Peptides against a protein of PDB entry 8BZL. Designs and how they scored, part 96

Target 1, 228 residues: chain A of PDB entry 8BZL
Amino acid sequence: SYDRAITVFSPDGHLFQVEYAQEAVKKGSTAVGVRGRDIVVLGVEKKSVAKLQDERTVRKICALDDNVCMAFAGLTADARIVINRARVECQSHRLTVEDPVTVEYITRYIASLKQRYTQSNGRRPFGISALIVGFDFDGTPRLYQTDPSGTYHAWKANAIGRGAKSVREFLEKNYTDEAIETDDLTIKLVIKALLEVVQSGGKNIELAVMRRDQSLKILNPEEIEKYV
Target 2, 242 residues: chain B of PDB entry 8BZL
Amino acid sequence: SRRYDSRTTIFSPEGRLYQVEYAMEAIGHAGTCLGILANDGVLLAAERRNIHKLLDEVFFSEKIYKLNEDMACSVAGITSDANVLTNELRLIAQRYLLQYQEPIPCEQLVTALCDIKQAYTQFGGKRPFGVSLLYIGWDKHYGFQLYQSDPSGNYGGWKATCIGNNSAAAVSMLKQDYKEGEMTLKSALALAIKVLNKTMDVSKLSAEKVEIATLTRENGKTVIRVLKQKEVEQLIKKHEEE

## One batch from the design tools (peptide; aimed at target 1 A73 T76, target 2 R16)

Design b1_p25_1_s2 (made by RFdiffusion4, then SolubleMPNN; from b1_p25_1, 9 letters changed)
Fold by OpenDDE base, seed 4:
Formats: C-alpha cells, structure tokens, sequence
Structure b1_p25_1_s2 (fold): chain B 228 residues (1-228), chain C 242 residues (1-242), chain A 25 residues (1-25)
C-alpha cells in the first residue's frame, strides 16, 4: 500500500508518511509563537506533570543558541534529535562564520534536515513541527514554523499541536499592531491564545520570552499569573 | 531499498508508531523494576524471574547493571536488547571519561542512549528496542537522580517510578506513599518492598525473587551496592511485621 | 494496556527534549 511507503508518492501525489507525521504533530501539546516589536514569545501547553516526575526534565521550549529558541509539537524523542543537530549547527556557524546564525538560517537547516528524512527509504519523517523564534544580529525579531515535510515559513504568529486550530483562529482575530505594542501586551496575547485550549489557567502554561539583546527567559508560574 | 522500507518503523494514519507501542506493550510483560529517589540515596528494585539454582547467588544480577562508578540501571524487556543497551551505556560512559577526564553526567548518559533508541525508531532496517530502563546515579550537577527511558527514546527524571509488569499499579502506590522531601533510603527500601509485594504476582515475596541495589555517597564517593539476600530477607520480614 | 497507552501518550507530551546540562565543548 502507498500509505506504508516512506518515499513513494501515491497516484494522487500524496506522501502519506509525511501526512501521517503531521498527524503525529497534532497529538502533541499545543505550542504558540508570537512575534512582537522587540520581543518574541513562545508558549506551550503543559500537561500536568505526573506526580513524582521531575519537572526539570519536562521541557518543550529549548534554546538552540543565545539568540534562538524553539518550541515543538509531536514526538519528543524526534525533537531532541533535531534540537541537538540544530545546536551543533549554531555552534559550528559561530566558529566558522564568526557570527550567530540568523533565525532563518537555522530554520532552513532544520527544514532541510527534515526534508532529507522524507526522501530516504531508510528513514521515516520526523514527527514534529517546530516554532523557531529569535533575533537576528541586526535585532530583528523572527518567528518561523517548520513541519515534518521540511517546509518552513515566516510568521507574525502561529500555533502547532493539538489545539493549533483554535489558537490560530484566536490569533487571526486578535493579532493587531495594538495587541503587540508592548512586550507585556505581546505576552498577554500569547497567554490569552493558549487559554483557548489550556484548562486550569496559567498553571498549565510554559512561557518563554526573548527580548532584543537579552537571553531566553522562562517565566515562572507566578510571573505568568500576573498576566492572567 | 524495498526490503528496508517494509521494516522501517512508520507512522500510522493517525500518527502513531505502532512498532514502538508494541515494544512498550512487550515491556509490560517483563519483570517489574522500581526506582525510588531518596534524600540520601537512590535505589533500584527488580523482580528476578529466572531463579537458576546453579547461578552463584553472590554475584549474579539479572536485571541491575552497574554502568560506571556513579550510575546503575535496571532493565525491563527483551534480555538480548537489554544486554546490547547496557553495554552501549558502559561504552558511552567510558568514552566520555576518557575524553573529558571526568565522569559523564547522569542525564547525558541517559540522553546518549535515548538518541540511539530513537534512531532505531526512525531508520530503516531497524526495529525499536524492546526495553525500558531505569537509571540511578549521582553527579555533581544534580546529586542523586532517577531516570526512566522507553523504546521511543523518550526519557524523564523521576522521584519514583516503575516499569514492567503491573507498572501502573506500582506507580499508583508510589504516588500514594512517596513523601516528597522526607524520603530516606531506609524508607525508600521499605516502600520498594511494599510495592513489589503487591505488584509481583506471587503469593509471598521472597528474597530470591528480588534484586535491590542502592546508590549512596560515602566520603565523597559513590557507592553502588547490591543488597545481599539476607538484607532483602530482613526488609521483607520487616514489611510482614508491619 | 493502560500503561502502554500512557507511555505512548508520553511520547508526544512528556519528557526531556533537551538536557539542561551544557553540551560538552
């Protein structure tokens, strides 16, 4: 059956394993990204950490470099592979080019990596989508999304994972210049967007902010509650 | 080319990796392994199913493996897969030590193996490992640690957890009885016996059917100790008296 | 099994995507 072939197009031009990998993404927790004026914000739906699980080891937002961070939806183990490859590339770029990667560059790298895994009969696609945010060296905030196919696009705001549709619909209605006029408003927008799909308020939200010329900051639950 | 495609772990129409899930199911039939983190140590307790009278009682650990001076693991699942993975863990740890002249951090060792596990879920001609692992260790970064990994290559840190047969019931019991911040190694051992007694499908828990290892710090050194049968017997006896 | 299903769900939701320990140089 064409559905089981990793790299074979169906008669109608479908790459079923890529489409099915996209279904795997939809099983992931919701992630949202918003580009503000001088801030980029990632928010992720936290499932209630299992009692007795170490919260430190439950991370869905990670730094790729000092100027780039990523959230993902889908298979966590797959994400780890992508993250590690991206981190190595970021470091390599700094060493060889003597500048940090642009957000587009590292996104393209990740996208190319994913794409290659769709063309090899010896590999299944990555079961992840990613929101990649950060600042270019010129101080421009960026948000990119990449999916299992290796396609990537720049966004003002976007969402991935199980609640992505509802979150995107919210963002389409509420993402305005006024809504991102300040850093705080941008953060509030992300929180409000996540609250469309997250139950129990700010306790189940992981939020990361990166401001211009600042490192990634993960907000604690108390900080998040101030915006709710 | 075609031969590898049919053997590659692929997504279902719903985005599931059934071969990984089936590997996890297979682990559910394996002997129970427990891990409990305490303030003063960490332990593994594992069900011993193969009691061969001809095995020298003193040295045979069926399910608990020392990885290096600071880490040990317990395995649930396919024995051959477990042997491969535990050997790989040892190799990774040794390579790190040689390269950096310091012990590998616990989480890094876990991650390195998990990347291998993940690869076996993504690359053609490979099948998922039918093994879950519990890792206990100490490092200078986080002190005593307990990790769990599964066939997907996913892992997490835990205060207490269980893999293998009746793991869900064991986890429920651990959730009920685990006292955060107050867990001593002594209390952890007692809890391990309590949980194993209920989760092992045996009428009576016996020391011959249980392997327990503790990891502690003494004089700035990690000590990994497999409990002697007599020590396990005393723990069981104490539990029966309570 | 419920345990296997829970574990399967964890593949998508829970776990470490990255170590907080810096990659060795």
Amino acid sequence: as target 1 above (228 residues)
Amino acid sequence: as target 2 above (242 residues)
Amino acid sequence: SAAAEAAAENMYQEGAAASEIPLPP
Scores: peptide ipSAE 0.154, ipTM 0.721, DockQ to the pose 0.759
OpenDDE base, seeds 1, 2, 3, 5: peptide ipSAE 0.070, 0.144, 0.080, 0.077; ipTM 0.732, 0.695, 0.733, 0.735; seed 2 fails the geometry check

Design b1_p25_1_s3 (made by RFdiffusion4, then SolubleMPNN; from b1_p25_1, 10 letters changed)
Fold by OpenDDE base, seed 4:
Structure b1_p25_1_s3 (fold): chain B 228 residues (1-228), chain C 242 residues (1-242), chain A 25 residues (1-25)
Amino acid sequence: as target 1 above (228 residues)
Amino acid sequence: as target 2 above (242 residues)
Amino acid sequence: SAAAEEAAERMYQEGAAASEIPDPP
């Protein structure tokens, strides 16, 4: 059965393991990214931290470099591998090129990594999609999304994971120039978008903000509630 | 669907990794391992199933392994897989120490092993490790720590958790009785005995069936100690009197 | 088992994506 082979084409041209990896992404917590004028915002649905779990170890948003951060949906262990490789590449780029990566560059690197895992007979695809946000050295805010296939595109706003459809529908209706006119409005847009799929308000949202020439800031629950 | 059950770790049509899930199921049949974080220490308690009366050497620990001076782990699952992974943990910790001239941070050691586990779920010709681990440790970054990892290569930090047989029931009991911020090592030991007594499929909890290790700090040094049978007996006795 | 199912769910929902402890320089 072609659907059971490690990433081979079906007779009708499907890469079933890639498609099934996309289904794995849909099992992941919802992540949303929005590009504002001078801000990029990532939000992730945080399942209520199990009683007795250390919240410190529930991380869905991570920095790849000072100017780039990533949220993901799907297999957390797979994501860790991608993140680690991306971090190494970001550091390597700084050493070799003497400039930080562009958001597109690191996205392309991640996409290429994913693609290679779709073409190797000895590997399954990564079960993750990622939202990669940050600022280029010229101060341009960027948002990219990449899938298990290794495809990537630039977005104004997007969502991945189990609630992605509902969040995207919300963003399609509500993402306007007016809605992102200020940093605060952009943050509010992300929160409102996540609230379409998150039942218990601001306590179940992880939110990260990166402003131009500023480091990644993860908002605490109290800060998030100010926007709700 | 029965069709995805038997092959190299690949995605099902629903995006599931059945070989990983089956490894997790196998772990559910293993002896219970419990970890509890306290303010003044951290402990592992593990069910000892193989009490062979003919074994001359009471194995110092069947399920609890010292990894380095600052970390220990317990294992639930396939013993051979556990031996491989615990050896790898020791090697990773040693390599780090040699490279950086300081002990590996607890989370970094856990992560390094979890990356290996993950690789065995992604590469062809490999099966997932049929092992979950609890890690206890101390480092200068976060102090006392407790981690859990599974066959997927996923991990998390915990205040208290359980793996292996009846782990769900154990976790439920821990949720009820664990007092955040007020947990002493003494109270943690008592809680461990309480939970094991209820979750182990034994008529009576005995010291021969339980391994307990504590990790504490004394004079700026980490002390990992496996409790003697007499100490465990005393803990059991105290529990029976309450 | 319920425990295995919960663990399987955690593969997609929970866990640490990266250590925040920097490598020693």
Scores: peptide ipSAE 0.334, ipTM 0.752, DockQ to the pose 0.800
OpenDDE base, seeds 1, 2, 3, 5: peptide ipSAE 0.178, 0.137, 0.266, 0.021; ipTM 0.697, 0.708, 0.704, 0.592; seed 5 fails the geometry check

Design b1_p25_1_s4 (made by RFdiffusion4, then SolubleMPNN; from b1_p25_1, 11 letters changed)
Fold by OpenDDE base, seed 2:
Structure b1_p25_1_s4 (fold): chain B 228 residues (1-228), chain C 242 residues (1-242), chain A 25 residues (1-25)
Amino acid sequence: as target 1 above (228 residues)
Amino acid sequence: as target 2 above (242 residues)
Amino acid sequence: SAAAERAAERMYQEGAAASEIPDPP
């Protein structure tokens, strides 16, 4: 039986399943990305880990490669599929091209994957948006966002998920050259942005930083509290 | 509403996957299964519902499955779906062992199955699996481990958790009574009986209605043991005396 | 239903995206 097209155009030209997937993203925890001068920072709203849950298994920020990391908002299981595919591509690129992927390259790969799932019969869109940050091999910091449609853009700063509107409004007002003058100020900007929507303060924030020629560093709660 | 709940798993206007939610609802009607992580082991305790006298007393655990020498799981939900998934887990574990000449890490096995579950929520012509699983295991990386997975393909590591009927109440009890860092396998067994006694809508807990498996390390080997009925009876008796 | 809402929340919140599963040897 022909799997009926799941994602079809409405008479008025809407792809409802893509729009509804975007609504799914809005149900996800808030994620924030900021590009500094020589740093990229990802922050995610850490909803109270269930008392008996292992925190090790609850990570919303992940490395795609040594020079690229990703945060997401939306369906966690969908995100895992995207992350795995992206990791394989990063490794394949290193093997075949002998250089790490550019942040734009891997973003385009993820975006293309998402787009295919909006056009393929018998597949629903991915219910995730992603913030992808990292450094190109030339040392340039990058931040990209992608959504369920497979669109992507480069950003100085952006937010996705629940509360993204409020966080973006904050960033639009507070993202200045002075606010990102140092690594610490950039980190502080991300934390302040998240605190606009996170009720329980710094304990409910997951924060990751990547500096030039350094690996992804996930900050522990004590380190985060120093910036609050 | 009906348009989004009767077809291939698609998003509702509100961004919900109703077929996945309905699968999770179906699991809520299944027998209770508990998992508890201790310092010296990990256990599964499951409600046994099919006590049919005509069932050939093949002492096969109805709900607890050995996956390999280092892992076991318990299932809540549709039995046929559970059989498919447990078989797949065994195959994945075996393929890994053959390829790498080492046992598959516990979390990697869980993730592999979760990717399958997720696929059944995204691809057309497929319905979500109506099954949640608890996984217990040991590996050299993280020692004793407990995981839970659901129809969405989501999973998490736990110190203690519950799936199936009255799982919310059971989790609340576990949160109250679980002592982090002080949990022995003996205390975990007692806690399991306590929680099951309150969660199962039975006037009196009997050993016939409860399956318990423990995973321990003895002489550098993992030992998975299903408790004998007499052992379970002793645990129940001890609980009644407290 | 409260159960459905909790189920929905778990799909979005439990956030086990990528634990550092050790690379196969």
Scores: peptide ipSAE 0.109, ipTM 0.688, DockQ to the pose 0.785
OpenDDE base, seeds 1, 3, 4, 5: peptide ipSAE 0.053, 0.096, 0.054, 0.061; ipTM 0.645, 0.497, 0.532, 0.667; seeds 1, 4 fail the geometry check

Design b1_p25_2 (made by RFdiffusion4)
Pose (drawn by RFdiffusion4):
Structure b1_p25_2 (pose): chain A 225 residues (1-47, 50-199, 201-228), chain B 238 residues (1-200, 205-242), chain P 25 residues (1-25); non-standard residues A62 YCM
Amino acid sequence: SYDRAITVFSPDGHLFQVEYAQEAVKKGSTAVGVRGRDIVVLGVEKKAKLQDERTVRKICALDDNVCMAFAGLTADARIVINRARVECQSHRLTVEDPVTVEYITRYIASLKQRYTQSNGRRPFGISALIVGFDFDGTPRLYQTDPSGTYHAWKANAIGRGAKSVREFLEKNYTDEAIETDDLTIKLVIKALLEVVQGGKNIELAVMRRDQSLKILNPEEIEKYV
Amino acid sequence: SRRYDSRTTIFSPEGRLYQVEYAMEAIGHAGTCLGILANDGVLLAAERRNIHKLLDEVFFSEKIYKLNEDMACSVAGITSDANVLTNELRLIAQRYLLQYQEPIPCEQLVTALCDIKQAYTQFGGKRPFGVSLLYIGWDKHYGFQLYQSDPSGNYGGWKATCIGNNSAAAVSMLKQDYKEGEMTLKSALALAIKVLNKTMLSAEKVEIATLTRENGKTVIRVLKQKEVEQLIKKHEEE
Amino acid sequence: SEEKEEEAEENLEAALESAIESMYD
């Protein structure tokens, strides 16, 4: 089989294929995640008439207690999502507990890191925001990128214009903003309205303590706008 | 040998996949192919690129392929690659029926093939398939459905779409004329002739298939030349 | 004839750009 080293070091210590994978993420639609007190919220920018909206969604459930949003190559994302879904079931089988948000994040990050050091393969061209709750009810938000690095965040953005949205969230992520569920959802819509020039072209989802993923209707989003 | 390896599965500096993009270029030069969803069925309209006089026409169709009892598809791009992929679609549909003893839902069949196409872009060092497919079908979950896939493995559901030559012009005509939720098969057939009239008119130059439900059973039929010649006459009056 | 060829080229470029954008969006 094909064994060509695709990801290699360059002078100065750069891994060019990874950096190029990060450029693919910037071409992706904006995704925003906010961790609230008892709620986590994901929002995504949408690119059309005659298209079935159900089929092209950027927010997916990995397990009953974990879901994710992504930016970058949509085909690579389907592969990573299905790999994570299989791992969530393997964990329930072996430990008899649902996966922690950190566990599945570590798994997705290590999968991505393997694709930066394996022969015959290019890196995954996606970043992911992963949200959910732990056994003790603690809300979580993690980010993964193509290098395999992962971190926890109070709030974050990935994809096109992520730097601007991040700077908005830095000034606006306060206790007042995450005091209630309505204000937590509002902060995500405001963060997206910063780069979407829009309001009717946004998808949004909410996850509450042990209550599973709820995707908001267009009519419910119009009320906030 | 590293010298002769064209490295078909790498990123460009901008995060682009050049082989995928070049494959999409090949599809844009293929025969026009469009699909329209309606309340009582789905249809595929295709430009025949085999319009030579000395051709025999031995099959019931040239560009429209039955995948299983409830599904059909059409292709744009490299014909040989399309043969490999359509054979694989039949195999996936049969593997699902064997396992679950029920027909494969349409989206599950599209996802399964797209995973194969995505793998060719990430590893193996091979050129990708130069094929875009339109899928039409019916399942107990979502009823009548239309899907499109491209060489990277991306897919989407559509009420109407077009692939191949002059597809941008065709998508424009569909946005103007397609009445969302009010389309019947008869009106969708009229719109298909209207769209192919601009982007290309003769019955020998077109191929039309319809998918409907009759007595709880799916019917996939290629329209005879007589029915197509009558549809062409009915439009010229407009 | 030249105008028709130019228009077909423009249509081809627009379809290709749209397909490429769809990989990321």

Design b1_p25_2_s1 (made by RFdiffusion4, then SolubleMPNN; from b1_p25_2, 14 letters changed)
Fold by OpenDDE base, seed 2:
Structure b1_p25_2_s1 (fold): chain B 228 residues (1-228), chain C 242 residues (1-242), chain A 25 residues (1-25)
Amino acid sequence: as target 1 above (228 residues)
Amino acid sequence: as target 2 above (242 residues)
Amino acid sequence: MAAKLEEEKRNREEALKARIESLYE
């Protein structure tokens, strides 16, 4: 049945459903990740929450474990599935290996999950990209990015979503050892990068910071304004 | 391209899930459902369209379903799909209660169903559910709560919202009149009537065409009550006098 | 009647647009 083959090769060798899933990611708001010396920072464009919506239920940044967090761009419902699977794996790893996952490990897990959904008959790809940040048990800060295809790479800095191109161009120019010399400078770099695409300044930015041996901290709007 | 419209839920070249969008379009033609969160309770108000004279006067709530002792929902969309989803909600809630010996938290029940909805958008041979839901509930973690979910498996918490016919207009009215922190259940009921009166495609709002349920806490117990027709009539009358 | 129907159509389209936009974060 032709209806079972969702992700198939075109005559010219393209996986159209994967490419189209990448287009779905571009419909998402911008997310940026930056690896500092002893800090990892995620910044996201905060969509204007409807006046009557509970802000608690609108999260683009989530913890996967105590040492790993993720931001995504694309289909929200798809992201929830990936996040839940990743959280279960993080807990399972702690139980079986008696250590927290490395950021690379959980990224590879997520990437493998995504890849399986590109190869399985009767499943469409996940319509999300993710920035995964955290610390390995040795204290090394890490940043990874995953796409709908299941590809993943380590980055110093990267961006996903609708404004990703502009943000990446900014980061390519401004990411230097000097720019990440301190935690505050690293945070400032993320904010400046997001301001390239975010309208209405710092009020529409959500920032999450993870430092070595510290839990994920989501900055409140007042804290963000200190860096503008 | 029509090619992406007729197949299982797949991405269009623009990254759109047209089957999900079409399901949402279908819901736009369904009867109006409102949810309003108050300080002392939460309510659902739904348009009753199927008034068949031959229906046995069993005042069964056509659009409002009790899920457990602490939660209820209203539905907009395909009735058969709604029945499947409401039954699944009840089963999930019951399984949780049996496993943990406590009621399922409201958001966990919502997310469990949303995962099912999402699956029907990702797996081949399935179509999205043509249903949006409003959930009202109480739990010890967050107190009174109102949620909305759609065919995509997305959900959100709300202070007030609307699904179904004229939902945009209703939401606009709710945004204008909803006062955060000052909303009593009494004022919420009045607001619900006001919004329904303007959004329902009826010449005159009548109690026969409106179902209202309230969720409150009395003596440490959740009480879900469907308002009697006479009570709804009184609310309508009060609105007409203002 | 026509104006009311057009307004209803517009409202539905706006509501749908908002919901579709909410699918992507």
Scores: peptide ipSAE 0.389, ipTM 0.811, DockQ to the pose 0.874
OpenDDE base, seeds 1, 3, 4, 5: peptide ipSAE 0.373, 0.341, 0.379, 0.221; ipTM 0.808, 0.757, 0.804, 0.601

Design b1_p25_2_s2 (made by RFdiffusion4, then SolubleMPNN; from b1_p25_2, 13 letters changed)
Fold by OpenDDE base, seed 2:
Structure b1_p25_2_s2 (fold): chain B 228 residues (1-228), chain C 242 residues (1-242), chain A 25 residues (1-25)
Amino acid sequence: as target 1 above (228 residues)
Amino acid sequence: as target 2 above (242 residues)
Amino acid sequence: AEAAAKAAEEDRKKALEAAIESLYE
């Protein structure tokens, strides 16, 4: 019977498949999230898109709803499944509750989905972490992180993926009220944080910005270069 | 290491899905498939390996499958897995057409299959499909399109790409010779022959060993055409003269 | 023939490495 269980406790109490899924996340390129005063910013390390690949199909940042977006690190195919389910839930919530989801609500939904895949027989964990950002209906900016275990927390700033440790160390030193005083300063903080791990400067960075009562804006390379 | 190789697709200590990687390795032994996007069309070119004289059915195409009126695909990997996936693609496309009274957008068909592939990497009692696919299509949203999908359920859009045997060399050649914005279907066909001639493990490229399909738009309709052997012979001859 | 086989193996390795890298984003 134990041979059918994918995620089981070790004798010492470890869930190895969850821990190993976290190692899969570390293989992903770096993503950074920062909550400003009236802005949320996601920054990602652009994986070198193959010269002949259509960039349109390579997106590490996606909208879940008009008021929520996410970046992920880890298995791309796993991420697509999570994103699709989250989008369906956002739409369902709008139809049933007549209000957009809170960022916490959709994060909890994603976290619960991930957790179920750690406990269900015949399912492996999702090999992804996510940074989920957006605005609640009251206009409060939010940032959440979730991991393969289904654990989630609210953050002022955080990072996931390959360079996450270095980026977090940078953010711990540089995230101050002064550093997020304006939208531009908040964007600059994200760029500076990514530049700790991204080689070749602004060309390898993708930035998404969401302001209060505004939709997700993905910055073009020229807009990013203005902050570098 | 062995413990992660023998069971349902699970993570290794390093966060790797070895069963997916092994499926990808198996595809590296399959016959070469190329896809090239042009301004006026898109093509698939595939190596034909199973030329058996005792085959009763004249297979029009061994590796290229029409999915609907606006899409076709080529396959590299396990034939039985390919048959299952190509049938599923046709069913998905048909169900969409019936539900929405319009053809399924190309990327939506690709993603629908990729979700199935992904599920076979995550659910117990399943193995990954040992198949990569190239998709060609046209829709009103993006026009001519080329996609590639792998056993993981990952996919991407491409201007040109290759799967199967000698795919890395083929991709390298495509990167060198593909001219963005200037690619005609005629030039794409010539490029396909050039790449296949160098990447196929054959002494001489022959029309019997190559399948080519083109997807074009004529009078507001999609036309999917498998090239006749004589047409392929002419393309090979032209390449030999250059 | 041995050189060709080695070249083919190296190509497969390179292709596989690229494919594996593509799994993670």
Scores: peptide ipSAE 0.467, ipTM 0.831, DockQ to the pose 0.854
OpenDDE base, seeds 1, 3, 4, 5: peptide ipSAE 0.437, 0.413, 0.436, 0.364; ipTM 0.810, 0.793, 0.811, 0.756; seed 5 fails the geometry check

Design b1_p25_2_s3 (made by RFdiffusion4, then SolubleMPNN; from b1_p25_2, 14 letters changed)
Fold by OpenDDE base, seed 4:
Structure b1_p25_2_s3 (fold): chain B 228 residues (1-228), chain C 242 residues (1-242), chain A 25 residues (1-25)
Amino acid sequence: as target 1 above (228 residues)
Amino acid sequence: as target 2 above (242 residues)
Amino acid sequence: SELEELKRKEDRLKALEARIESLYE
């Protein structure tokens, strides 16, 4: 069956394994990214941490470099592989080019990696989508999204995972220049967007904020509650 | 090319990796392994299913493997897969030690193996390992640690967890009885016996059917010790008296 | 008992489901 072939197009031109990988992404918890004027914000739905699980080992938002961070939805183990390779590339770029990667560069790297896994008979696609945010060395905030196919696009705001549709609909209605006029408003927008799909308020949200010329900051629950 | 495609773990229409799920199912039939983190140590308790009189009693442990001086693991699942993975863990740990002249941090060792596991779920011609592992260890970064990994290459840190047969029931019991911040190794051992007694499909828990290893720190050194049968018997007896 | 066996099966299924869910974040 065409659905079992990794790299074979269906008669109607579909790559089923890529589509199915996208279904895997939809099983992931929701992540949202918003680009502000001088800030980028990632928000994720906290998966209910099992009682007795160490929360430290459950991270949906990770730094790729000092100027780039990523949230993902889908297969956690797949994400780790992508993250590790991206981190290596970021460091390699710093060593070889003597500048940090642009957000687009690292996104393209990740996208290319994913794409290769859609074209090899010996590999299944990665079951992850990612929101990649950060600042270029010129101080420009960026947000990119990539999916299992290896496609990527720049966004003002976007969402991935199980609640992505609802969050995107919210963002389409509420993302305005006024809504991102300040850093605080931008953060608030992300929280409000996540609250469309996250139950029980700020306790189930993780937020990462990166401001221009600043390192990634993970907000604590108390800080998040200020915006709710 | 076509043969590799048929053997590659692929996504279902629903986005599921059935081969990974089936591997997890297989692990559910394996002997129970339990891990408990305490303030002063960490332990593994594992069900021993193969009690053969002809087995050389000198066996350190059937299900608990020493990885290095600071880490041990227990395995639930396919024995052959377990042997391969435990050997790989030892190799990774040794290579790290040689390269950096310090022991590999616990989480890094776990992650390294998990990356291998993940690869076996993604690359053609490979099947997932039918193994879940519990890791216990100590390092200077996080102190005593307990990790669990599964065939997908996913892992997590735990205060207490269980894999293998009746793991759900065991986890439920652990959730009820685990006292955060107050868990001593002694209490952890008692809890392990309690949970195993209820979750093992045996009429009576015996020391012959249980392996327990503890990891402690003594004089700035990690000590990994497999409890002697007599010690396990005493723990069981104590539990029966309560 | 048959009930105990059913309960064990249910628990196993629940555990498996939880593990499967844990694959996705």
Scores: peptide ipSAE 0.240, ipTM 0.755, DockQ to the pose 0.829
OpenDDE base, seeds 1, 2, 3, 5: peptide ipSAE 0.311, 0.165, 0.013, 0.011; ipTM 0.770, 0.633, 0.595, 0.499; seeds 1, 3 fail the geometry check

